# Designs tried in a protein design run: peptides against a protein of PDB entry 3J47. Part 64

Target 1, 121 residues: chain A of PDB entry 3J47
Amino acid sequence: IRLTNQLKSLKGLQSKLKDVVEYLDKVINKELPINHTILGKLQDVFNLLPNLGTPDDDEIDVENHDRINISNNLQKALTVKTNDELMVIYISNLVRSIIAFDDLIENKIQNKKIQEQRVKD
Target 2, 69 residues: chain B of PDB entry 3J47
Amino acid sequence: YEEKEESNLAATKSMVKIAEQYSKRIEEEKELTEEELKTRYVGRQDPKKHLSETADETLENNIVSVLTA

## One batch from the design tools (peptide; made by RFdiffusion4, then SolubleMPNN)

Design b2_p17_1_s3 (from b2_p17_1, 9 letters changed)
Fold by OpenDDE base, seed 3:
Structure b2_p17_1_s3 (fold): chain B 121 residues (1-121), chain C 69 residues (1-69), chain A 17 residues (1-17)
Amino acid sequence: as target 1 above (121 residues)
Amino acid sequence: as target 2 above (69 residues)
Amino acid sequence: SDTETLSKLLRDIKKLL
């Protein structure tokens, strides 16, 4: 369910982005006037998005290293953060699996002991 | 779409919470193992069962974290 | 012997945690 919703949202965003690109192309070609309302909203969205494009070297805000999803330069830092998070989750899953296995082994040992006792009786 | 976006945002927040809780979950897992050990010595199945359940919950939470990530 | 081995493994896991 959650993954499906995320995919749906991502698809919706992709469709909107495509529409915006198409609109911008039409405006550049002087086929349609600029829809100022849509452009303003899009500009607001872009301003909220971490600066994707200009690799001005210096202002790699180190703070965003921890977030996975955002734009290319920030995206690289975010990718590192995502990898670290995934690694932690992986290790956690392994630990849980080991614990579960240990419990299973102990249960089997106990069951064997009970069975041995029953055979002696 | 909006419902899914909201769900994704909630998932992201959950990931942050999972990161914070990860250390706690590791400790809970240790506690379960200790309880299992105690149960083995005492011969009481209840502590062992509880440890197993807590370990399972910890695993489930980790899986949910991975899915959210 | 198998039970003893399992018990030893559990102890080792406990030490690792």
Scores: peptide ipSAE 0.457, ipTM 0.840, DockQ to the pose 0.009; fails the geometry check
Fold by OpenDDE base, seed 1:
Structure b2_p17_1_s3 (fold): chain B 121 residues (1-121), chain C 69 residues (1-69), chain A 17 residues (1-17)
Amino acid sequence: as target 1 above (121 residues)
Amino acid sequence: as target 2 above (69 residues)
Amino acid sequence: SDTETLSKLLRDIKKLL
C-alpha cells in the first residue's frame, strides 16, 4: 500500500511535468496561451524544490540539508541522507535475520538431541 | 495524488522516529543474543525463548521500517 | 556435537554484528 502510494505520487508529478513542458512548447510556437495559474503554482513548487535546473545559484541553503530527494543538488544531499537511513535499516534487518537464523539452528539442534535420546531408550 | 503526498509526508516524519527507535531495537536485539547465549549454558530453560521472541519482534519492526521507507 | 556447532555459529553471527 505505502509503496503504491509513493509510486502514484511520483507518476502524478511526472505527468504534470510533462504537461508543463508540452504547454511551454506550444506557447513558444504561439499555438496556445499560457495558463498563468498553473504556471504560478508550478513555480511555487519549483521554488520549494531545491534548484534542479539552474547550475549558477551558489547559495547552498544549509538548513534543509537532511532528507527528501526533491531537487538535484539539495536532492543529492538528501539522497545521501536517505542512503544512510536505508543502510541503517538494511543492517537492522540483517541483524534480525541472523538472530532468527540462530534460533532456528538451536531449535534444530535440540530436536536432533531429542531424537537421538529417543533412539537410545 | 494529494492524499498520497500527505501520506508520504507522514511517512517521512515517521522515518525520523523510526531511526531513533532503530537504535533502541539494535540494543534490544543484542540483549536477545546475550539471553540466548546464557540459555545455552543453563540448559533447556526460558531465556532462549525470550531472546528468540525479542529478535523476531525486532525483525518485524525492521521490515515495517523498510516498507515505510 | 550438534549443539556445539550451533553455539559456534551463534558466536560467529554475534561477531559479524
Scores: peptide ipSAE 0.463, ipTM 0.848, DockQ to the pose 0.010; fails the geometry check
Fold by OpenDDE base, seed 4:
Structure b2_p17_1_s3 (fold): chain B 121 residues (1-121), chain C 69 residues (1-69), chain A 17 residues (1-17)
Amino acid sequence: as target 1 above (121 residues)
Amino acid sequence: as target 2 above (69 residues)
Amino acid sequence: SDTETLSKLLRDIKKLL
């Protein structure tokens, strides 16, 4: 459910971006007048988006590296954070699997001992 | 779309919480393994079973966290 | 013997964790 909702949101964003690109292409080709209201909303969205432009490498506070950094450096930092989170989840799953396997082995050993005792009686 | 966005935001917040709790979950899993070891020495099945169950619960929580992420 | 080997393996895994 959550992954499906995330995918739906991403698809919606992708569709909206495609519509914006198509609109911009039509404006460039002088096929349609510039809709100032749509452009204003798009500008607001871009201002809320991490600056994809050249953030000087120097000002990205190392502390925000643990946060999903929105800029390319921020995006890199966000990628690192995401990778760390995924790594933690992976290790946790591995550990749980090992514990479950250990319990299964112990249960099998116990069952075998019980069977051996029954054969001796 | 809005419902999914809200779900993604909630998931992101949950991921932060999961990251904080991850170390604790790893420790809980280790404790379960220790209980299993103790059960092998004592010959009592109950502590081993409890450790296994706690490990499974910890694994399930991690899977849910990954799916949320 | 097999049960003992499995028990040893579980102990080794527990030690690794």
Scores: peptide ipSAE 0.468, ipTM 0.851, DockQ to the pose 0.009; fails the geometry check
Fold by OpenDDE base, seed 5:
Structure b2_p17_1_s3 (fold): chain B 121 residues (1-121), chain C 69 residues (1-69), chain A 17 residues (1-17)
Amino acid sequence: as target 1 above (121 residues)
Amino acid sequence: as target 2 above (69 residues)
Amino acid sequence: SDTETLSKLLRDIKKLL
């Protein structure tokens, strides 16, 4: 469910972005007047999106490390954070797997002991 | 789309909370292991079963966290 | 015994955690 919703949102965003590009192309070609309201909303969306496109601004503002999923240079720092989080999750899963394995071994030992007792009786 | 966006926002908030809860989950896993150890000395199966169940629940929560990430 | 070996393994795992 969550993954499906994320995919749906991403697809919706992609479709909207495509529509915007098509609109911009028509405006450039002077086929349609620029809808200032739509452009303003898009600009607001782009401003809220972590800056994907401008390679040159070196000042990676270090502060917003926590938001892993969103955008490019911030996305590199976010990628590092995401990687760290994934590592922690991986280690946790490994630990749980080891505990579960230990329990399985103990259960097997108990079963063997029960069988040995039955043979002695 | 809006429902999915809300779900993603909730998932992100959950990830932050998971980081905090992770330490607690590790502690719960340790407690389970101690119960298993105690059960070996007492020779009763019930505490060991409870420990195993708690470990499984912790594992499931980690898997959900991975899927959310 | 196999049981003793398992018990040792569980203790070792607990120490690693």
Scores: peptide ipSAE 0.457, ipTM 0.843, DockQ to the pose 0.009; fails the geometry check

Design b2_p17_1_s4 (from b2_p17_1, 5 letters changed)
Fold by OpenDDE base, seed 5:
Structure b2_p17_1_s4 (fold): chain B 121 residues (1-121), chain C 69 residues (1-69), chain A 17 residues (1-17)
Amino acid sequence: as target 1 above (121 residues)
Amino acid sequence: as target 2 above (69 residues)
Amino acid sequence: SDTEKLAELLREIRKLL
């Protein structure tokens, strides 16, 4: 469910971005006047979007390390964060698996002891 | 789309909470291991079963964390 | 015995935890 919703949101964003690109192309070609309202909304979206495209600000804003980066520079920092999170999850899963195996082993030992007792009786 | 966005935001918040809870889950897992050790000495099946159940719950929580990650 | 080996493995796992 969550993945499906995320995918749907991503698809919606992709569609909207495509529409914006098409609109911008029409404006560049002078086929349509610049819709100031759409441009304003796009600007707002870009301002809310972590700096995706501006090449110059190499400044790793240290603070937003915690959020999964949609943006490339932020994406790199976020990639590191994501990798760390995945590593923690992986280790946790391994630990749980080991515990589960230990329980299985103990259960098997108990079953064998019960069987041995039954043979002696 | 809005529902998905809300879900993603909730998932992100959940991930932070999961990170905090992770330490607690690790401790719970250790406790289960101790119970298994005790059960091995006592020879009673019940404590071992409880430990196994807690380990399973910890695993499930990790799986949910992976799905949200 | 196989059971003894399993018990040893469990002990080792518990030490790692």
Scores: peptide ipSAE 0.429, ipTM 0.832, DockQ to the pose 0.009
Fold by OpenDDE base, seed 1:
Structure b2_p17_1_s4 (fold): chain B 121 residues (1-121), chain C 69 residues (1-69), chain A 17 residues (1-17)
Amino acid sequence: as target 1 above (121 residues)
Amino acid sequence: as target 2 above (69 residues)
Amino acid sequence: SDTEKLAELLREIRKLL
C-alpha cells in the first residue's frame, strides 16, 4: 500500500512536470498564454521543493533535513537521510535474523538433549 | 495524488519515529540475547522463550519498517 | 556432535550481533 501510494505520487509529479514543460514550450512558441494560476501553484511547489539544480548556485545551505529526493542538493541531503534510515532498517533486520537463528539453534539443541535422555531411559 | 502526498508525509514522520523505536528495539533484542545466555546457563526454558519472542517481535517491526521505508 | 556445532554457530551469531 505505501509503496503504491509513493509510486502514484511520483507518477502524478512526473505528469505535472511534463504538463509544465509542454506549457512552457507553448508559451515560448507564443501558441498559448501562460496560466498564471498554475504557474503560481507550481512556484509554491518549487519554493517548498528544495532548490532544483540550477547549475550555478552551489551555496544554498540545504537547511531542511526533509527526506524527499526533489532537488539535487536537498536531494543529496535527503538521500543521505534516506541512506541512514535504510542502514538502520538493514541492521535491525540483521539483528532480528540473528536472534531468530539463535533461538532455532537453541531449540534444536534442546530437542537433541531430550532425545538423548529418552534413549538412555 | 494529494492524498498520497499527505500519506507520504505522514509515513516520513512515522519513519523518524520508527528509527527511534528501532534503536530501542535493538536494545530489546540484545536483552533477549542475554536472557537466552542466562537460560542456557541456568537450564531454565522460560527465559529463553521470552528472548525468542522478543527477538521475533523485533524482527517483525524491522520488516514493517522496511516495507514502510 | 551436531548439537555442539549448532551451539558454536549460535555463539558466533551472538558475537556478530
Scores: peptide ipSAE 0.443, ipTM 0.842, DockQ to the pose 0.010; fails the geometry check
Fold by OpenDDE base, seed 2:
Structure b2_p17_1_s4 (fold): chain B 121 residues (1-121), chain C 69 residues (1-69), chain A 17 residues (1-17)
Amino acid sequence: as target 1 above (121 residues)
Amino acid sequence: as target 2 above (69 residues)
Amino acid sequence: SDTEKLAELLREIRKLL
């Protein structure tokens, strides 16, 4: 469910970006008037996007680095962080699975011992 | 789309918290494994059950983290 | 026996952990 919702949101964003690009091309070609409301919203979105420009070294607050898949360079650093997080989650899942199997094996051994004792009595 | 965006934001915040708690969860899993080992030697089923339950909870949290990531 | 094989696998898993 969560992954499906994330994919749907990403597809919606992609479609909207495509529509904006098509609209901007039509405005440049003088086929359509400039919609100031759409441009204002696009500017707000761009300001919320990680600055695709030269990361001025200073205000990369460590907290915002995890979110922004958007800019290729910042995206590369964020992709590395995301990959590390995914690896940790994968290892944790494996460890949990191993512990669960260990418990199942122990329960099976105990049940077998109880059955063997009942046959001897 | 808005519901999915809200879910993705909540998921990202959850991932940061999961990363911080991941080390603690690994330690909790090890403690449960030690309790299972002790229970295997002592014959007490209760500590082993508790270890299994904690391991399952840790696994579920990791799965949720992967789904959020 | 199948139970003995399972016990051996658990011992190996515990050594890996």
Scores: peptide ipSAE 0.443, ipTM 0.845, DockQ to the pose 0.010
Fold by OpenDDE base, seed 3:
Structure b2_p17_1_s4 (fold): chain B 121 residues (1-121), chain C 69 residues (1-69), chain A 17 residues (1-17)
Amino acid sequence: as target 1 above (121 residues)
Amino acid sequence: as target 2 above (69 residues)
Amino acid sequence: SDTEKLAELLREIRKLL
């Protein structure tokens, strides 16, 4: 369900982006007037998006390095964060698996002891 | 679409909480392992079972966290 | 023998935790 909802949201965003591109192309070709309302909203979205375009070295905000892929430069920082999160999850799963194995081993040892006692009886 | 976006935001917040809970769960898992050790000495199967169940729950929560991430 | 090895592995895991 969650994955399906995320996919649906991404598809919706993709469709909207495509519509914007088509609109921009028509405006460039002077076929349609600029819809200022749509452009304003799009500009707001772009301003909220981490600046994709200027790879100027300096303001890689170190703080945002820990968050998920929206923009390519920010995407690198977000990729690092995602990797760290995945690593933590992996380690956690490993620890749980080890504990589960320990319990299984102990249960097996107990069962073996019970069987040995029954054979002696 | 909006409902899905809200779900993703909630999932992200849940991941942060899961990271904190993960640290706590690791500690809880250690405690359960110690209880299993004690239970092994006492010969009572019940504490050991409880530790195993808690470890399984911790694993399940981590898997859900990974899937949410 | 196998049970003993498993018990030893569990002890090692517990030490690592």
Scores: peptide ipSAE 0.438, ipTM 0.837, DockQ to the pose 0.010; fails the geometry check

Design b2_p17_2_s1 (from b2_p17_2, 12 letters changed)
Fold by OpenDDE base, seed 5:
Structure b2_p17_2_s1 (fold): chain B 121 residues (1-121), chain C 69 residues (1-69), chain A 17 residues (1-17)
Amino acid sequence: as target 1 above (121 residues)
Amino acid sequence: as target 2 above (69 residues)
Amino acid sequence: SWELLIEKQKKLSELLS
């Protein structure tokens, strides 16, 4: 469910970006006047997005290690953070798996003992 | 879309909480393992089963964390 | 703790065999 919602949000963003590109192309071709309202909203969106395109701002984005993979340069640092989180989750899963296996082994040992007792009787 | 975005934000906050809970879960897992060791020593099946169930619950929580990440 | 985990895995493998 959560992944589905994230995917839907991403698809919505993609569709909106496509619409913006189409609009910009029409403006460049002088087919439509520049819609200042749409451009203003896009600018707001870009201001909220971590700066993907400016290589020089790489230093400022290093401090916000806490945010997930939103934008490329910040996303590189965020990708490292995400990788670290994934590693922690992976280790946790491994530990839980080992515990589950230990229990399984103990159950099998008990079953074997029960069977051996039945054979001796 | 807004509802999904809000859900994603909530999930992210939950991930931070999961990190805190992770330490607790590790301790719970250790306790289960110790109970299994004790049960192996005592030879009673019931404590071992309970330990296994707790380990399974810990695994489930980790899977949910992975799905959130 | 990691070594103990490895040892547990070995015991589990032995138990499964």
Scores: peptide ipSAE 0.440, ipTM 0.834, DockQ to the pose 0.013; fails the geometry check
Fold by OpenDDE base, seed 1:
Structure b2_p17_2_s1 (fold): chain B 121 residues (1-121), chain C 69 residues (1-69), chain A 17 residues (1-17)
Amino acid sequence: as target 1 above (121 residues)
Amino acid sequence: as target 2 above (69 residues)
Amino acid sequence: SWELLIEKQKKLSELLS
């Protein structure tokens, strides 16, 4: 469900971006006027996104959490954070799996002992 | 789309909390493993079962955290 | 130990087989 929601959001963004590109192409070709409202909303989205386009040197020490792969540079930092989190989750899952296996092994050993006792009786 | 974005943001905040809880869960899992080891040596079956159950709970919580991430 | 973990995984795999 969560992954599906993320994918849907990404698809929605992709569709909007495509619409903007198509609109810009039509404006350049003088076929349609620019929708200022859509452009304004898109600008707001871009401002919320880590600066994708302008390579400007702003060392934005955006301590913003390394998680969300939004813009390439901030996205890289976010990717690193996401990677660290995934690593922790992976290790945790491994530890839990090992514990579960240990219990399973113990159960199997017990079952074997019970079977051996039954054969002796 | 906006509702999904809000949900994702909430999930991200929850992940930070989950990471802290995860560290605690790892410690709890270690305690269970030690009890299992002790039980193996002492021959008592009950402590091993308890350790196994705690480990399972820890795993389930981690899986939920991954799915939420 | 890491070795113990690996051994546990092997035993678990055997148990599941």
Scores: peptide ipSAE 0.442, ipTM 0.841, DockQ to the pose 0.014; fails the geometry check
Fold by OpenDDE base, seed 3:
Structure b2_p17_2_s1 (fold): chain B 121 residues (1-121), chain C 69 residues (1-69), chain A 17 residues (1-17)
Amino acid sequence: as target 1 above (121 residues)
Amino acid sequence: as target 2 above (69 residues)
Amino acid sequence: SWELLIEKQKKLSELLS
């Protein structure tokens, strides 16, 4: 269910982005007049997006290193944070798996003891 | 789409909490393992089963966290 | 909505043509 919802959201975003690109192409080709309201909203979206251009070395704020951001420049710092989080999750899963195996082994030992008792009776 | 986005945001926030809970879960898992060891000596199946169930729940939560990440 | 704005622009373009 969660994966399906994420996929649906991504598909919706992709469709919307395609519409924006088509609109921009029409404006560039002078097929549509420049709509200032649409341009303003697009500018707001771009301002909310991490700068995809060559980040000047100074603007890589250390604080954003720990957050997963989709945009390329901040994305590198965010990728490091994402990797750390994934590592923690991976280790956690391994630990849980080990515990589950220990329980299975104990169950098998108990089952063998029960069978041995039944053979003696 | 909006409902799914809200769910993803909630899941991301839960991952931060999961990281904190992870340390606690590791400790709880160790405690359950000790109880299983004790149960093995006492011959009570119920504590062992409970430990196994808790371990499984911890695994499920980690898997959900990975899927959310 | 964004879609509504695009539709309005299309209508205006059609009116001007």
Scores: peptide ipSAE 0.302, ipTM 0.781, DockQ to the pose 0.033; fails the geometry check
Fold by OpenDDE base, seed 2:
Structure b2_p17_2_s1 (fold): chain B 121 residues (1-121), chain C 69 residues (1-69), chain A 17 residues (1-17)
Amino acid sequence: as target 1 above (121 residues)
Amino acid sequence: as target 2 above (69 residues)
Amino acid sequence: SWELLIEKQKKLSELLS
């Protein structure tokens, strides 16, 4: 569900960007006037988004490494962080699974002992 | 889309919390394993069951964390 | 690293089984 929602949000953003591109193309072709309100909102969104459009900023701020940034360069750092977190979660799950298996083994041993006692009686 | 964005924001906040809680969860898991070991020696089933349940809860939390991450 | 984790899980499953 969460991944699906994230994917949906990304798809929505992609659709909006496509609409903006189409609008800009129409303006360039003098088919439609520039909608200043839409452009202003878009600019605000771009200002909030870390370096989505500027290929030149190679400087990945280390502080943002923890934040999943959609921008490719920042996204690389964020991707590394995400991978590390996922690895930690995976290890934790493995440890929990091991504990659960240990309990199952113990339960089986106990059940076997109970059965052996019943056969002796 | 807005609901998904809110979910992603919540997930990000949860990830920060998970990093802190992860160390604690590992310790809790170790404690459960120790209790299971003790229960094996003492022969008391109830502590073992409790350890198993706590381990399961820890696993569930980790899974949720992964799904959020 | 992910492969190693999967292998560990598999080994654990084999032990239970």
Scores: peptide ipSAE 0.470, ipTM 0.848, DockQ to the pose 0.017; fails the geometry check

Design b2_p17_2_s2 (from b2_p17_2, 13 letters changed)
Fold by OpenDDE base, seed 2:
Structure b2_p17_2_s2 (fold): chain B 121 residues (1-121), chain C 69 residues (1-69), chain A 17 residues (1-17)
Amino acid sequence: as target 1 above (121 residues)
Amino acid sequence: as target 2 above (69 residues)
Amino acid sequence: IWELEIQKQKQLKELLS
């Protein structure tokens, strides 16, 4: 469920970005008039995006070093953080799998013991 | 889309806590393994079942954490 | 909102044509 929702959100964002690009291309080609409201919203989106290629990325990267696949420089630090988190999750899953396997082995041993006792009776 | 976005945001916030919870989860998993070992010695099936269920829950939480990451 | 804005732009283009 969660993964499906995330994928749907990402697809929605991708579609919206495509529409924006198409709109901008039409404006550049003078096929459509400039919509100031759309431009304002785009500007807001760009301001919310990590500053790609700005030299000040290093200081902002420390605080926003969160997991999101953000674009290039801030994205790189965020990518590293995401990778670390994924590694932790992977190890945790492995540990859980080992525990579950141990329980299965124990259950099998118990079942065998019960069966052996039934044969003796 | 908005509902999924909200869910994704909540998941992201949960990820911040994963590092802290990770150490605790590891300890809980170890305790479960110890209980399983004790159950092997005592021959009590019920504690072993409980341990297995807790391990499964821990695994599920890790999977959800991976999906959130 | 975006779709409404696109519609508005189309209407404006039609008005200018």
Scores: peptide ipSAE 0.358, ipTM 0.812, DockQ to the pose 0.033; fails the geometry check
Fold by OpenDDE base, seed 3:
Structure b2_p17_2_s2 (fold): chain B 121 residues (1-121), chain C 69 residues (1-69), chain A 17 residues (1-17)
Amino acid sequence: as target 1 above (121 residues)
Amino acid sequence: as target 2 above (69 residues)
Amino acid sequence: IWELEIQKQKQLKELLS
């Protein structure tokens, strides 16, 4: 369910982005007049997006380093954070797996003891 | 779309919480393993089963966290 | 909203023609 919702959202965003690109192309070609309202909204979206442009070295805000891949340069920092989180989850899963194996081994030992007792009876 | 976005945001917030809970879960898992060890010595199957169940629950939570991430 | 805006632009273009 969750994965399906994420995929649906991503598809919606992709479609919208495509429409924006098509609109911009039409404006560049002077096929359509510039819609100031749409451009304003688009500018707002771009301003909310992490600056995809030339990172001048200094303004990589250290705090956003840990979050999800939004946009290319900031995305690298965010990718590192995501990798760290995934690593923690991976280790956790390994630990759980080890515990499960320990339980299985114990169950096998118990079953063997039960069988040995049955043979003696 | 909006409902899914909200769910994703909630999931991300949950991941932060999960990281904190992960440390606690690791400790809980260790405690359960110790109880299993004790149960092996005492011959009580019930504590061992409970430990196994808790370990499984911890695993499930981690899987959900991975899917959320 | 975007589609509606595109439609408005088309209508404006038609009016100016």
Scores: peptide ipSAE 0.342, ipTM 0.799, DockQ to the pose 0.030; fails the geometry check
Fold by OpenDDE base, seed 4:
Structure b2_p17_2_s2 (fold): chain B 121 residues (1-121), chain C 69 residues (1-69), chain A 17 residues (1-17)
Amino acid sequence: as target 1 above (121 residues)
Amino acid sequence: as target 2 above (69 residues)
Amino acid sequence: IWELEIQKQKQLKELLS
């Protein structure tokens, strides 16, 4: 179920990204206005997928850059937020693992002491 | 897609809460580790085991949080 | 991140061993 949902989301993201690219191309060609809703949805998807490379917006002329920059900045911010969340989860897991390891070490030490006591006896 | 987005948003909110809970869990984990240390000194297996179990539960919760994130 | 966790788990296993 989760993997299927992730795959579906990835496919949806891919489709959406394609749609966004097509839309951006149309906007560049002055055929359509910028659809803020699509951009917002894309940002949401990027927030969910931190490692999705920002589209190479490098080729877009400076004047349209400010609005695109706001969108890109928002996407970047969302990516950063997602990365931060992942980092927190990772650190949490690491800490739990450390605690579990400490307990295992202690258990091993206790077992060793029990064995030593049995040999003495 | 929308359902997944909603689930991810909920998971993200849960992760923020988990981050706060994680900070708290880290503190709780420290306390548990301290209790484990205390149990190690007192020679009572039961408190140590309980601490270990609590640490494991905390770990499991983090893993689940990662998986749900 | 996952790789680091795996490495940590390996270290823990080595210590237990």
Scores: peptide ipSAE 0.502, ipTM 0.862, DockQ to the pose 0.018; fails the geometry check
Fold by OpenDDE base, seed 5:
Structure b2_p17_2_s2 (fold): chain B 121 residues (1-121), chain C 69 residues (1-69), chain A 17 residues (1-17)
Amino acid sequence: as target 1 above (121 residues)
Amino acid sequence: as target 2 above (69 residues)
Amino acid sequence: IWELEIQKQKQLKELLS
């Protein structure tokens, strides 16, 4: 369910970005006048989204580095954080898997002992 | 889309909580393994089964966390 | 990371066999 919702959100964002690109292309080509209202809403969306497109590498606010990647340059530093979080989750899963396998091995050994006892009886 | 975004935000917050609970889950998993070992020595199957089930639940929670991350 | 997990699972399966 959660993954499906995330995927839907991503698809919606992708569609919106495509629409923006198409609109910008039409404006550049002078096919449509600049709709200030649409641009304002888009600007608001971009302001709410961490600065995805601006090339200024420098002022990555250190505090937001630990949160999951919303934006590309901040997203690169955030990608590092996300990678660290994923690593922790991976280690956790690995530990759980090891425990589960240990239990399976024990179950198998017990089953073999039960079978051996049945053969002796 | 907005509902999904809210769900994703909630999932992110849950991930932070999962990180806090992770240490506790690791300890619980260790306890289950110890019980399994003890059960192996005592020859009682029931405690071992319970330990295995708890470990499985812990694994499931980790998988959900990975999917959310 | 995923490859390591797969390798671990394979080793565990071999131990259970």
Scores: peptide ipSAE 0.477, ipTM 0.853, DockQ to the pose 0.017; fails the geometry check

